Peptides against a protein of PDB entry 3NZW. Designs and how they scored, part 288

Target 1, 212 residues: chain A of PDB entry 3NZW
Amino acid sequence: TTTLAFRFQGGIIVAVDSRATAGNWVASQTVKKVIEINPFLLGTMAGGAADCQFWETWLGSQCRLHELREKERISVAAASKILSNLVYQYKGAGLSMGTMICGYTRKEGPTIYYVDSDGTRLKGDIFCVGSGQTFAYGVLDSNYKWDLSVEDALYLGKRSILAAAHRDAYSGGSVNLYHVTEDGWIYHGNHDVGELFWKVKEEEGSFNNVIG
Target 2, 222 residues: chain B of PDB entry 3NZW
Amino acid sequence: QFNPYGDNGGTILGIAGEDFAVLAGDTRNITDYSINSRYEPKVFDCGDNIVMSANGFAADGDALVKRFKNSVKWYHFDHNDKKLSINSAARNIQHLLYGKRFFPYYVHTIIAGLDEDGKGAVYSFDPVGSYEREQCRAGGAAASLIMPFLDNQVNFKNQYEPGTNGKVKKPLKYLSVEEVIKLVRDSFTSATERHIQVGDGLEILIVTKDGVRKEFYELKRD

## One batch from the design tools (peptide; made by RFdiffusion4, then SolubleMPNN)

Design b2_p30_1_s4 (from b2_p30_1, 13 letters changed)
Fold by OpenDDE base, seed 5:
Structure b2_p30_1_s4 (fold): chain B 212 residues (1-212), chain C 222 residues (1-222), chain A 30 residues (1-30)
Amino acid sequence: as target 1 above (212 residues)
Amino acid sequence: as target 2 above (222 residues)
Amino acid sequence: QAPLPRSPSVDEWWGGGGGGEIPPPRKSAK
C-alpha cells in the first residue's frame, strides 16, 4: 500500500493506490483505500483492510452522531481523536491500521492527522503511509511546495503514488485522487497505473529504466 | 501451534452480469486427500434474492451462512418485511465476520444478487470482513487457478483490439447468462483437472429479477 | 489454498503478525 496526504495553499491532496494483497497473492487491484467518512472528511487505509474499513466506517457513524448532537460538523482533530482513542483501547489486540484523517473545517483549516494502531496520533502537513511510503516521499518531498497550484498538487500526488506503485510490489492497480477544500472533498478520478505509467513516461521522459 | 481450523477445500466463484448475477460452487467436501462428500452444497439462497457462499472451513462457513439467514429474518421482523438490499447485506456480513475479528471464520465469502438499480452485483469478503463489490471473484482452493482466467475473460485483461498494436484495450462489456455459464463450467472443469480438492459436482445459482434458479452439472469424480 | 485476510499493506510492516495468514485466534481482545 501507498497512501499520501499533504496540505498546500489550495487545501489537501489525498492520493492512494488500490492494490490489496494476501501474502504473495494480489487479492484485488480495485480496493478503495479512501473511505469517504462524510462529505468533508476522508480516511485512508493501510495495514489490515478489514480493520481500516470497519473502524473508519464506525468513525463515520460517530461523526454523524456528533453532528446530530452538537448541530455542527465534527472537527478533524476530534474525529481523529475518536479513532485514536478507539484503537488505543485495542492496543495489543493485533489491529493493523495506518490511517490519515483528512478534512477542512472553517475552524481548523485544512487538517491532516496520522493515526495508527500503536496509538500514535500526529498532526502534520505531509504524510506518506504504507509499504511504498518511502518511494512516495522521494517524489513528494522533492517537488512539494506550499504554493503549488491545484493542478500541480493533484499531479504531484498522483505522480508520487505512481512512483511507489512502480517500486513497491505491494502497491499498484490504480491511483485514486482527492482534493479536499473548505467545501468538502472532490474526487479526481481513478487512474490505472499501467496507463498512467506510460503516459507519464512519455510526457516526462521519466522511468528510463523501463524500455517501452 | 494449536490450529482449530480445518480446510474442506472446494471452490466458489461469482460473476455479475448486467441484470443478473451468478454464484457457483463445486459440491466436493474434502479433508486433506479424503473425500467426505461428493455432494455437499455450499452455495445458498438466503432470501431477498441474495445468494451466499462461505468457502474454506465448512463448519465456519455453515455457521456464517446460518447467522446471515437469521439476520435476514430479523431484518424483516424489524423493518416490516422490507427487502434487504445487497449492499446492506454486504455491510451486515462485514459485521458478522468482524464480530469474530480475534477468532475469525476461516472462510472466503462471496454473495451475489441485484443492486437497487437491478444490476448484477457480486461482493467478496476476506475472513475478517473487508469487502468490495466486483464484477467477478473466485474463492477457495482453486481460486488462484480461476481468478486469472476470470480477469482475462470477464474483465478482458490483457486483451486488445486487433490491428491497434496493443494501443486500444478491448472494451468492457457485460456477458450474457449463457456466456457466464459457459465460463463457469469451463473454470470448474479446468480447476477439477488441476486441483484434487475440486470436483464431483457444480451447482450454479443464477439470480435475476424473477428470483433464484439453480443449475447442476457433473464434474469429474476422480 | 487457505483464505487469507486482505491487506493494503504487509502486516509485518506495521509490526503485525503477518499479512500472509489468518490472524491467530485469541481468547480476548487485547
Scores: peptide ipSAE 0.028, ipTM 0.725, DockQ to the pose 0.039; fails the geometry check
Fold by OpenDDE base, seed 4:
Structure b2_p30_1_s4 (fold): chain B 212 residues (1-212), chain C 222 residues (1-222), chain A 30 residues (1-30)
Amino acid sequence: as target 1 above (212 residues)
Amino acid sequence: as target 2 above (222 residues)
Amino acid sequence: QAPLPRSPSVDEWWGGGGGGEIPPPRKSAK
């Protein structure tokens, strides 16, 4: 798995791969590693698929209950804290979760929290999470700047996941790409890694280690 | 160390069509190298046009299917005989599986039916309740032999249009029920040749708007 | 093969043993 999220002047980019594995077996190439909690809030999934899918879906229910009770959308801080508190209660039980809670509220602006099954909760501007995270960081950190255009930011997110998919055997399939703004998240498509790889190679003159 | 799990082998396969879905399984039940039964069905009609199989440890599979059938029954009681949708069934099964997260059912679960739009639907589950809707999925002992074949024949992976020099992928299309049945039969006959835990018989449940139809085919009994 | 949890790559960071794939988000018609 490789997931990433970063803040920039235009909001948040979220990009994830879609490969699931069971040991050496590629279980699926089409996994949705972004959970759309609500129109303004996204959760990413790394680690155990069931743990992430179950608890982030549960989180979605808690967020909806908050909205119904308080007649206000839940903050990214509060949503991430709910999840963090939950996983902390299961500390030592063997949950495997590496998640980013990404959203945009008027109060907070664009916000990303990292939450893991160890009970770590971090607010930050850039996170890559998963077995391919170091590969993604290599590309992302080298090209990141706050003043990226939306187009460049989307490309950078996509390109960083592509790099990870290329080098990490546990990452691949496709890139799912999101842009989060004050008006909510926008899905920017599913990009097959095979097609994307050749396109990027041709356009950039990159990936010269592959002769195609 | 005591192992609470057995492995009863077998293989299951789901394929979704445009207006139908199939869920197939062999009828061999085995422990180690001993065939326990040559005809032990593992694909079940659960009502509401939902078919289910949980392949792996048969005791866990049977328990899970029974729990789901009970869930369907209670759903009817609580909701004035409302039909359980396939997506709601999938969510329910997730909770059944994840409820035993720390002592999982040792099974690969697949359900098949029609979605709310009348389109074929296949959902697959891991032992702890992660699930995905897919066009096709193989599970069980010979899943590793069958799944690549399904990728090629259902999802048309690595197939290109002739004359395009490999630049244009073969377009995705729905398969007919006859084509799907053929693929299922070919999958299981092939798997039987290469895997000792697959064989004896093939039971195919076909879900359409008209209900569930069953077909049976003999497999190699060696 | 024994049914194994579908894991997105167990990041050593998370010590997770396995989990199934999550379906892609439905296109919200804006």
Scores: peptide ipSAE 0.019, ipTM 0.710, DockQ to the pose 0.137; fails the geometry check
Fold by OpenDDE base, seed 2:
Structure b2_p30_1_s4 (fold): chain B 212 residues (1-212), chain C 222 residues (1-222), chain A 30 residues (1-30)
Amino acid sequence: as target 1 above (212 residues)
Amino acid sequence: as target 2 above (222 residues)
Amino acid sequence: QAPLPRSPSVDEWWGGGGGGEIPPPRKSAK
């Protein structure tokens, strides 16, 4: 798995691969590793698929209950705290989760929290999470700027996941790409890694380790 | 070392069509190298045009299917005989599976039916309740033999249009019921040749807007 | 093959490496 999220002047970019593996077996190439909690809030999944899918879906329900009770959207801080508190209660039970809660509220602006099954909760501007995270960071850190255009930011997210998919055997399938703004998240499509690889190789003259 | 789980072998396969879905399974039940039964159905009509199979440890599979059937019954009681949608069924099964997260059902679960738009739907589950809607899925003993075949024949992976020098992929299209049945039969006959835990019989449940139809085919008994 | 959990707690599903542990982010958010 490779997931990433970063803040920039235009909001948040979220990009994830879609491969699921069971040991050496590729279980799926089409897994949705982004959970759309609400129109303004995204959760990413790394680690145990069932743990992430179950508890982030549960989180969505808790976020909705908050909105109904408080008559306002839940903050990213509060949503991430709910999840963090939950997983902390299961500490030692063997949950495997590496999640990012990404959203935009008027009060907080664009916000990213990392939450894992150890109970770690971190606020930050850039996170890559998963077995391919180091490959993604290699590309992302080299090209990241706060002042990126939306187009360049989207490309950078996509390109970083592609790099991870190329080098990490446990990452691949496709890139799912999101842009989060004050008006909510926008899905920027599913990009097959095979097609994307050849396109990028041709356009950039990159990936010269592959002859073709 | 104490192992609370058995393995009864077998293989299951789901394929979604445009306006239908298929869920198939062999009828062999084994323990180790012994055939317990040559005809033990493992694909079930659960009502509301939902078919289900939970392949692996048969005791766990049967328990899960019974619980789901009971859930369907209670859903009707609680919601004035409202039809359970396939997506809601998938969510319910997730909760059944994850409810035993720390002592899982040792099964690979697949359900098939029609979505709310009348399109074929297949959902697959891991033992602890992660699920995904897919066009096709193989599960069980011979899943590793069948799934690559399905990737090629259902999803047209690694197929390109002739004369395009590999630049144009074969377009995705839905398969007919007849084509799907052929693929299912070919999958199971091939799997039976190479896997001792698959054989004896093939039962195919076909879900359409008109209901569930069953077909049966003989497999090798060796 | 036994049904492999998609969840690493039983079998590594998300390819996070041999131990099912998700590597923490390298960058301190702080």
Scores: peptide ipSAE 0.021, ipTM 0.722, DockQ to the pose 0.091; fails the geometry check
Fold by OpenDDE base, seed 3:
Structure b2_p30_1_s4 (fold): chain B 212 residues (1-212), chain C 222 residues (1-222), chain A 30 residues (1-30)
Amino acid sequence: as target 1 above (212 residues)
Amino acid sequence: as target 2 above (222 residues)
Amino acid sequence: QAPLPRSPSVDEWWGGGGGGEIPPPRKSAK
């Protein structure tokens, strides 16, 4: 798995691969590793598929309950804290989760929290999470600027996941791309890695380790 | 070391069509190298046009299916006989599976039916309740033999339009029920030849708007 | 082959259990 999220002047970019594995077996190439919690809040999945899918869906329910009770959307800080508190209760039980809670509230602005099953909760501007994270960071860190255009930021997110998909055997399938703004998240499509790779290679003159 | 799990082998396969879905399974039940039964059905009509199979450890599979069937009954009681949708069924099954997250059902679960738009739907589950809607899925002992075949024949992976020099992929299209049944039969026939835990009989449940139809075919009894 | 949980793969930097492993049964407190 490779997931990433970063803040920039235009909001948040979230990009993820879609490969799931069971040992050496490719279980799926089409896994949705972004959970749409609400129109303004996204969760990403890395680690155990069931753990992430179950508990982030549960988180969605908790966020909805908050909205109903408080008549206000939950903050990204509070949503991430709910998840963090939950996984902390299961510490040592063997949950496997590496998640980012990404959202935009009027009070917080664009916000990203990293939450994992070890009980770590971090606020930050840039996170890559999964077995391919180092590959994604290599591309992302080299090209990241706060002042990126939305177009350039979307491309950078997509390109970083592509790099990880190329080098990490446990990442691949497709890139799912999201842009989060004050008005909510926008889905920017599913990009098959097989097609995307050749397109990017031709346009950039990159991936010269592969001779087409 | 205490091992509470058995493995009863077998294989299951789901394929979604445009206005139908198919869930198939062999009828062999085995422990190690001993055939326990040549006819033990593992694909079930659960009502509401939902068919289900949980393949792996048969005791766990049976328990899960029974729990789901009971869940369907309770859903009717609580919701004035409202039909359970396939997507709601999938969510329910996730909760059944994840409820035993720390002592999982040792099964690969597949359900098939029609979605709310009348389109064929197949959902697959891991032992602890991760789920995905797919066009096709193989599960069980011979899943690794069948799944690549399904990728090629259902999803048209690695197929290109003739005369395009591999530049234009074969377009995705739905298969007819006859084509799907043929693929299922070919899949299980092939799997039976290469896997000792698959054979004896093939039961296919076909879900349409008109209900669930069952078909049975003999497999090799070796 | 025994059914395995699906894993989007876990980075070694995560202290969590392997996503592809079936969790062991909880010991009943006697």
Scores: peptide ipSAE 0.025, ipTM 0.723, DockQ to the pose 0.033; fails the geometry check

Design b2_p30_2_s1 (from b2_p30_2, 10 letters changed)
Fold by OpenDDE base, seed 5:
Structure b2_p30_2_s1 (fold): chain B 212 residues (1-212), chain C 222 residues (1-222), chain A 30 residues (1-30)
Amino acid sequence: as target 1 above (212 residues)
Amino acid sequence: as target 2 above (222 residues)
Amino acid sequence: MDVLALMKAVFEKLGLDTSVLTERLYGSAD
């Protein structure tokens, strides 16, 4: 798995691969590793698929309850804290979760929290999470700027996942790409890694270790 | 030594069509190298046009299916006999599976039906309740043999338009019921030839807007 | 940790034989 999220002048980019594995078996190439919690809030999944899917979906329900009760959208901080508190209750039980809660509220602006099953909760501007995270960081960190255009930011997210998919056997399938703005998240499509690879190689002259 | 889990073999297969879905399973039940039964159905009509199979440890599978059937009854009771949608069923099954997160049902679960738009739907679950809607899924003993075949024949992976030097992929299209049934039969026939835990009989449940139809075919009994 | 690894860990914790566990049943988002 490779997931990433980063803040920039235009909001948040979220990009994830879609491969699920069982040992050496590719269980799926089409896994949705982004949970659309609400129109303004996304959760990413790394680690145990069931743990992430179940609890992030549960989180969505909690967020909705908050909205109904308080007559306002839940903050990203509060949403991530709910999840963090939940995983804390299961410390030592064997949950496996590496999640990013990404969203936008008027009060907070674009916000990213990292939450994992070890009880870590971190606010930050850039996170890569999963077995391919180091490969993604290699590309992302090298090209990241706060002032990226939306187009360049989207490409950078996509390109970073591609790098991970190329080197990490546990990452691949496709890139699911999101842009989070003040008006909510926007899905920017599913990009097949195979097709994307050749396109990028041709356009950038990259991946020279592969003969085309 | 006490072992709470067994493996009863078998294989299941789900394929979604445009306006139908198919869930198939062999009828062999085996422990190690001993055939317990040559006809033990593992694909079930659960009502509301939902078919379900949980393949792996049969005792766990049966328990899970029973619990789901009960959930359907309760849903009707609580919602004035409203039909349970396939997506709601998937969520319910996730809760059933994840409820045993730390002592899981040792099964690969697949359900099939129609979504709210009348389109074929197949959902696949891991033992602890992660699920995905897919066009096709094989589970069980011969899944590793069948799934690549399905990728090729259902999703047209690694198929290209002639004369394009592999640059243009074959376009995706839905298969007819007849094509799917043939594909299922061929898959299980092939699996039976290569895997000792698959055989005896094949039951196919076909879900359409008109309800659930069942077909049975003989497989090798060796 | 993938599901198989999780199951193995559960089995080990309980002192159960892990030989019955097979990779084909499990998936992971790792």
Scores: peptide ipSAE 0.037, ipTM 0.826, DockQ to the pose 0.246; fails the geometry check
Fold by OpenDDE base, seed 3:
Structure b2_p30_2_s1 (fold): chain B 212 residues (1-212), chain C 222 residues (1-222), chain A 30 residues (1-30)
Amino acid sequence: as target 1 above (212 residues)
Amino acid sequence: as target 2 above (222 residues)
Amino acid sequence: MDVLALMKAVFEKLGLDTSVLTERLYGSAD
């Protein structure tokens, strides 16, 4: 798995691969590793698929309850804290989660929290999470700047996942790409890694270790 | 040592069509190398146009299916006989599976039906309740043999347009019911030839807007 | 951690043979 999220002047980019594995077996190439919690809040999945899917969906319910009770959308901070508190209750029980809670509120602006099953909760501008995270960081960190255009930011997210998919055997399939803005998240499509690879190789002259 | 889990073999296969879905399974039940039954159905009509199979440890599978059927009844009771949608069913099954997160059902679960738009739907579950809607999924003993075949025949993986030097993929299209049935039969026939845990009979449940139809075909017995 | 690893952990905890576990039943998002 490779997931990433980063803040920039235009909001948040979220990009994830779609491969699921069972040991050496590729179980799926089409897994949705982004959970749409609400129109303004995304959760990413790394680690145990069931743990992430179940609890992030549960989180969605909690967020909805908050909205009903408080007559206001839940903050990203509060949402991530709910999840963090939940996983803390299961500390030592064997949950496996590496998640990013990404969203927008008027109060907070674009916000990213990393939450994992070890009890870590971090606010930050850039996170890559998963077995391919180091490969993604290699591309992302080298090209990141706050002032990226939306187009460039989207490409950077996609390109970073591609790099990870190329090197990490546990990452691949396709890139699912999201842009989180003031108006909520926007899905920017599913990009097959194979097709994307050849396109990028041709356009950038990259991946010279592969002969086309 | 006592092992709370067993493996009863068998294989299941789900394929979603445009306006139909198919869930198929062989009828062989085995333990190790001993055939327990040559006709033990493992694909079930659960009502509300939802078919379900949980393949692996048969005791767990049966328990899970029974629990789901009960859930359907309760859903009707609580919601004035409202039909359970396939996506809601998937969520329900997730809860059933994840409820045993620390002592999982040792099964690969697949359900099939129609979504709220009348489109074919197949959902696949891991033992602890992660699920995904897919176009096709094989589960069980011969899944590793069948799944690549399905990728090729249903999803047209590694199929390219002639004359494009492998640069243009074959476009995706829906298969007809007849094509899917043939594909399923061929898949199980092939699996039976290569895997001892698959054989005897093949039951295919076809879900359409008109309901669930069942077909049976004989497989090799040895 | 994938489901296979999880199941292995459960089996180990219970003192069960993990050789019966097969990868075909499991999925993970690493």
Scores: peptide ipSAE 0.043, ipTM 0.834, DockQ to the pose 0.245; fails the geometry check
Fold by OpenDDE base, seed 2:
Structure b2_p30_2_s1 (fold): chain B 212 residues (1-212), chain C 222 residues (1-222), chain A 30 residues (1-30)
Amino acid sequence: as target 1 above (212 residues)
Amino acid sequence: as target 2 above (222 residues)
Amino acid sequence: MDVLALMKAVFEKLGLDTSVLTERLYGSAD
């Protein structure tokens, strides 16, 4: 798995691969590793698929309850804290989760929290999470700027996942791409890694280790 | 050492069509090298145009299916006999599976039906309740043999347009009911030849807007 | 952690034989 999220002047970019593995077996190439918690909040999934899918969906329900009670959207900080508190209760029980909670509230602006099953909760500007994270960081860190255009930011997210998919056997399939703004998240499509690879190779002259 | 789980073998297969879906399974039930039954159905009509199979340890599978069927009844009771949607069914099954997160059902679960738009739908679950909607999925003993074949024939994976030097994929198209049934039969026939835990009979449940139809075919016997 | 690894961990915790667990049940993990 490779997931990433980063803040920039235009909001948040979220990009994830879609491969699921069971040992040496590719179980699926089409897994949705982004949970659309609500129109304004996204959660990413790394680690145990069931743990992430179940509890992030549960989180969505908690966020909805908050909205109904408080008559306002929950903050990204509060949402991530709910999840963090939950996983803390299961500390040592064997949950496997590496998640990013991404959203944009008027009060907080664009916000990313990393939450994992070890009890870590971190606020930050850039996170790559999963077995391919180092490969993604290699591309992302080298090209990241706060002042990226939306177009360039989207491309950078997509390109970073592609790099990971190329080198990490546990990552691949396709890239699911999101842009989070104050008005909510926008889905920017599913991009097949194979097709994307050849396109990028041709346009950039990259991936010279592969002869086409 | 004590083992609370068994393995009863078998294979299941789900394929979603445009306006239909199929879920198929062999009827062989085995323990180790002994055939317990040559006709033990493992694909079930659960009502509301939803078919389900949980393949692996048969005792766990039966328990899970029973619990889901009960859930369907309760849903009708609570919602004035409203039809349970396939996506809601998937969520329900997730809760059933994840409820035993630390002592899981030892099964691979597949359900099939129609989504709210009348399109074929197949959902696949791991033992602890992660799930996704897919075009096709094989589960059980011969899944590793069948799934690559399905990827090629249903999803056209590794098929490319001529003259593109393998850079342009063949466009996806839906298969007819007849084509899918043929594909299922061929898959199980091949699996039976290569795997001792698959054989005897094949039951195929076909879900359309008109309801669930069942077909039976004989497979090779040992 | 994939499903097989999860099941093995559960079995080990319970003092059960893990040799009976196989990769036939497909799960998903990183």
Scores: peptide ipSAE 0.099, ipTM 0.826, DockQ to the pose 0.264; fails the geometry check
Fold by OpenDDE base, seed 1:
Structure b2_p30_2_s1 (fold): chain B 212 residues (1-212), chain C 222 residues (1-222), chain A 30 residues (1-30)
Amino acid sequence: as target 1 above (212 residues)
Amino acid sequence: as target 2 above (222 residues)
Amino acid sequence: MDVLALMKAVFEKLGLDTSVLTERLYGSAD
């Protein structure tokens, strides 16, 4: 798995691969590793798929309850804290989660929290999470700027996942791409890794270790 | 040593069509190398045009299916006999599975039906409730043999337009009911030839807007 | 953590034999 999220002048980019594995078996190439918690919040999935899928969906319900009770959208900080508190209750029980909670509120602006099953909760500008994270960081960190255009930021997210998919056997399938703004998240499509690879290779002259 | 889990073998297969879906399973039940039964159905009509199979440890599978059937009844009771949608069924099954997260049902679960738009739908679950809607999925003993075949024949993976040097993929199209049934039969016939835990009989449940239809075919018995 | 790893962990915790577990089931990826 490779997931990433980063903040920039235009909001947040979220990009994830879509491969799932069972041991050495490729179980699926089309897994959705982004949970759309609500129109303004996204959760990413790394580790145990069931743990992430179940509890991030549960988180969505908690966020909705908050909205109904408080008559305002839940903050990204509060949403991530709910999840963090939940996983803390199960600490040592065997949950496996590496998640990013990404959202945009008026009071917080674009916000990313990393939450994992070890009890870690971190606010930050850039996170890559999963077995392919180091490969994604290699591309992302090298090209990241706060002042990226939306177009360039989307491409950078997509390109970073591609790099990970190329080197990490546990990442691949396709890239699902999101842009989070003050008005909510926007889905920017599913991009097949195979097709994307050849396109990028041709356009950038990258991946010279592959002949074709 | 006593274990709460076993493996009863068998194979299941789901394929979604345009306006139909199929869920198929062999009828062989086995422990180790001994055949317990040559006719033990493992694909079930659960009502509301939803068919379900949970393959692996048969005792767990039966328990899970029973719980889901009960859930359907309760849903009707609570919602004035409203039909349970396939996506809601998937969520319900997730809760059933994840409720035993630390003592899981040792099964691969597949359900099939029609979505709210009348399109064929197949959902596949891991033992603890992670699920995905897919065009096709094989589970069980011969899944590793069948899935590559399905990838090729249903999703047309690695098929390209002639003369394009592999640059243009074959366009995706839906298969007819007859084509899917043939594909299922061929898959199980092939699996039976190569895997000892697959054989005896094949039951196919076909879901359409008109309801659930069952078909039975004999497989090799050795 | 994939499904096999999860099941093995459960079995180990319970003191059960993991030999009955196989990689035939759908799983997750880290």
Scores: peptide ipSAE 0.081, ipTM 0.841, DockQ to the pose 0.261; fails the geometry check

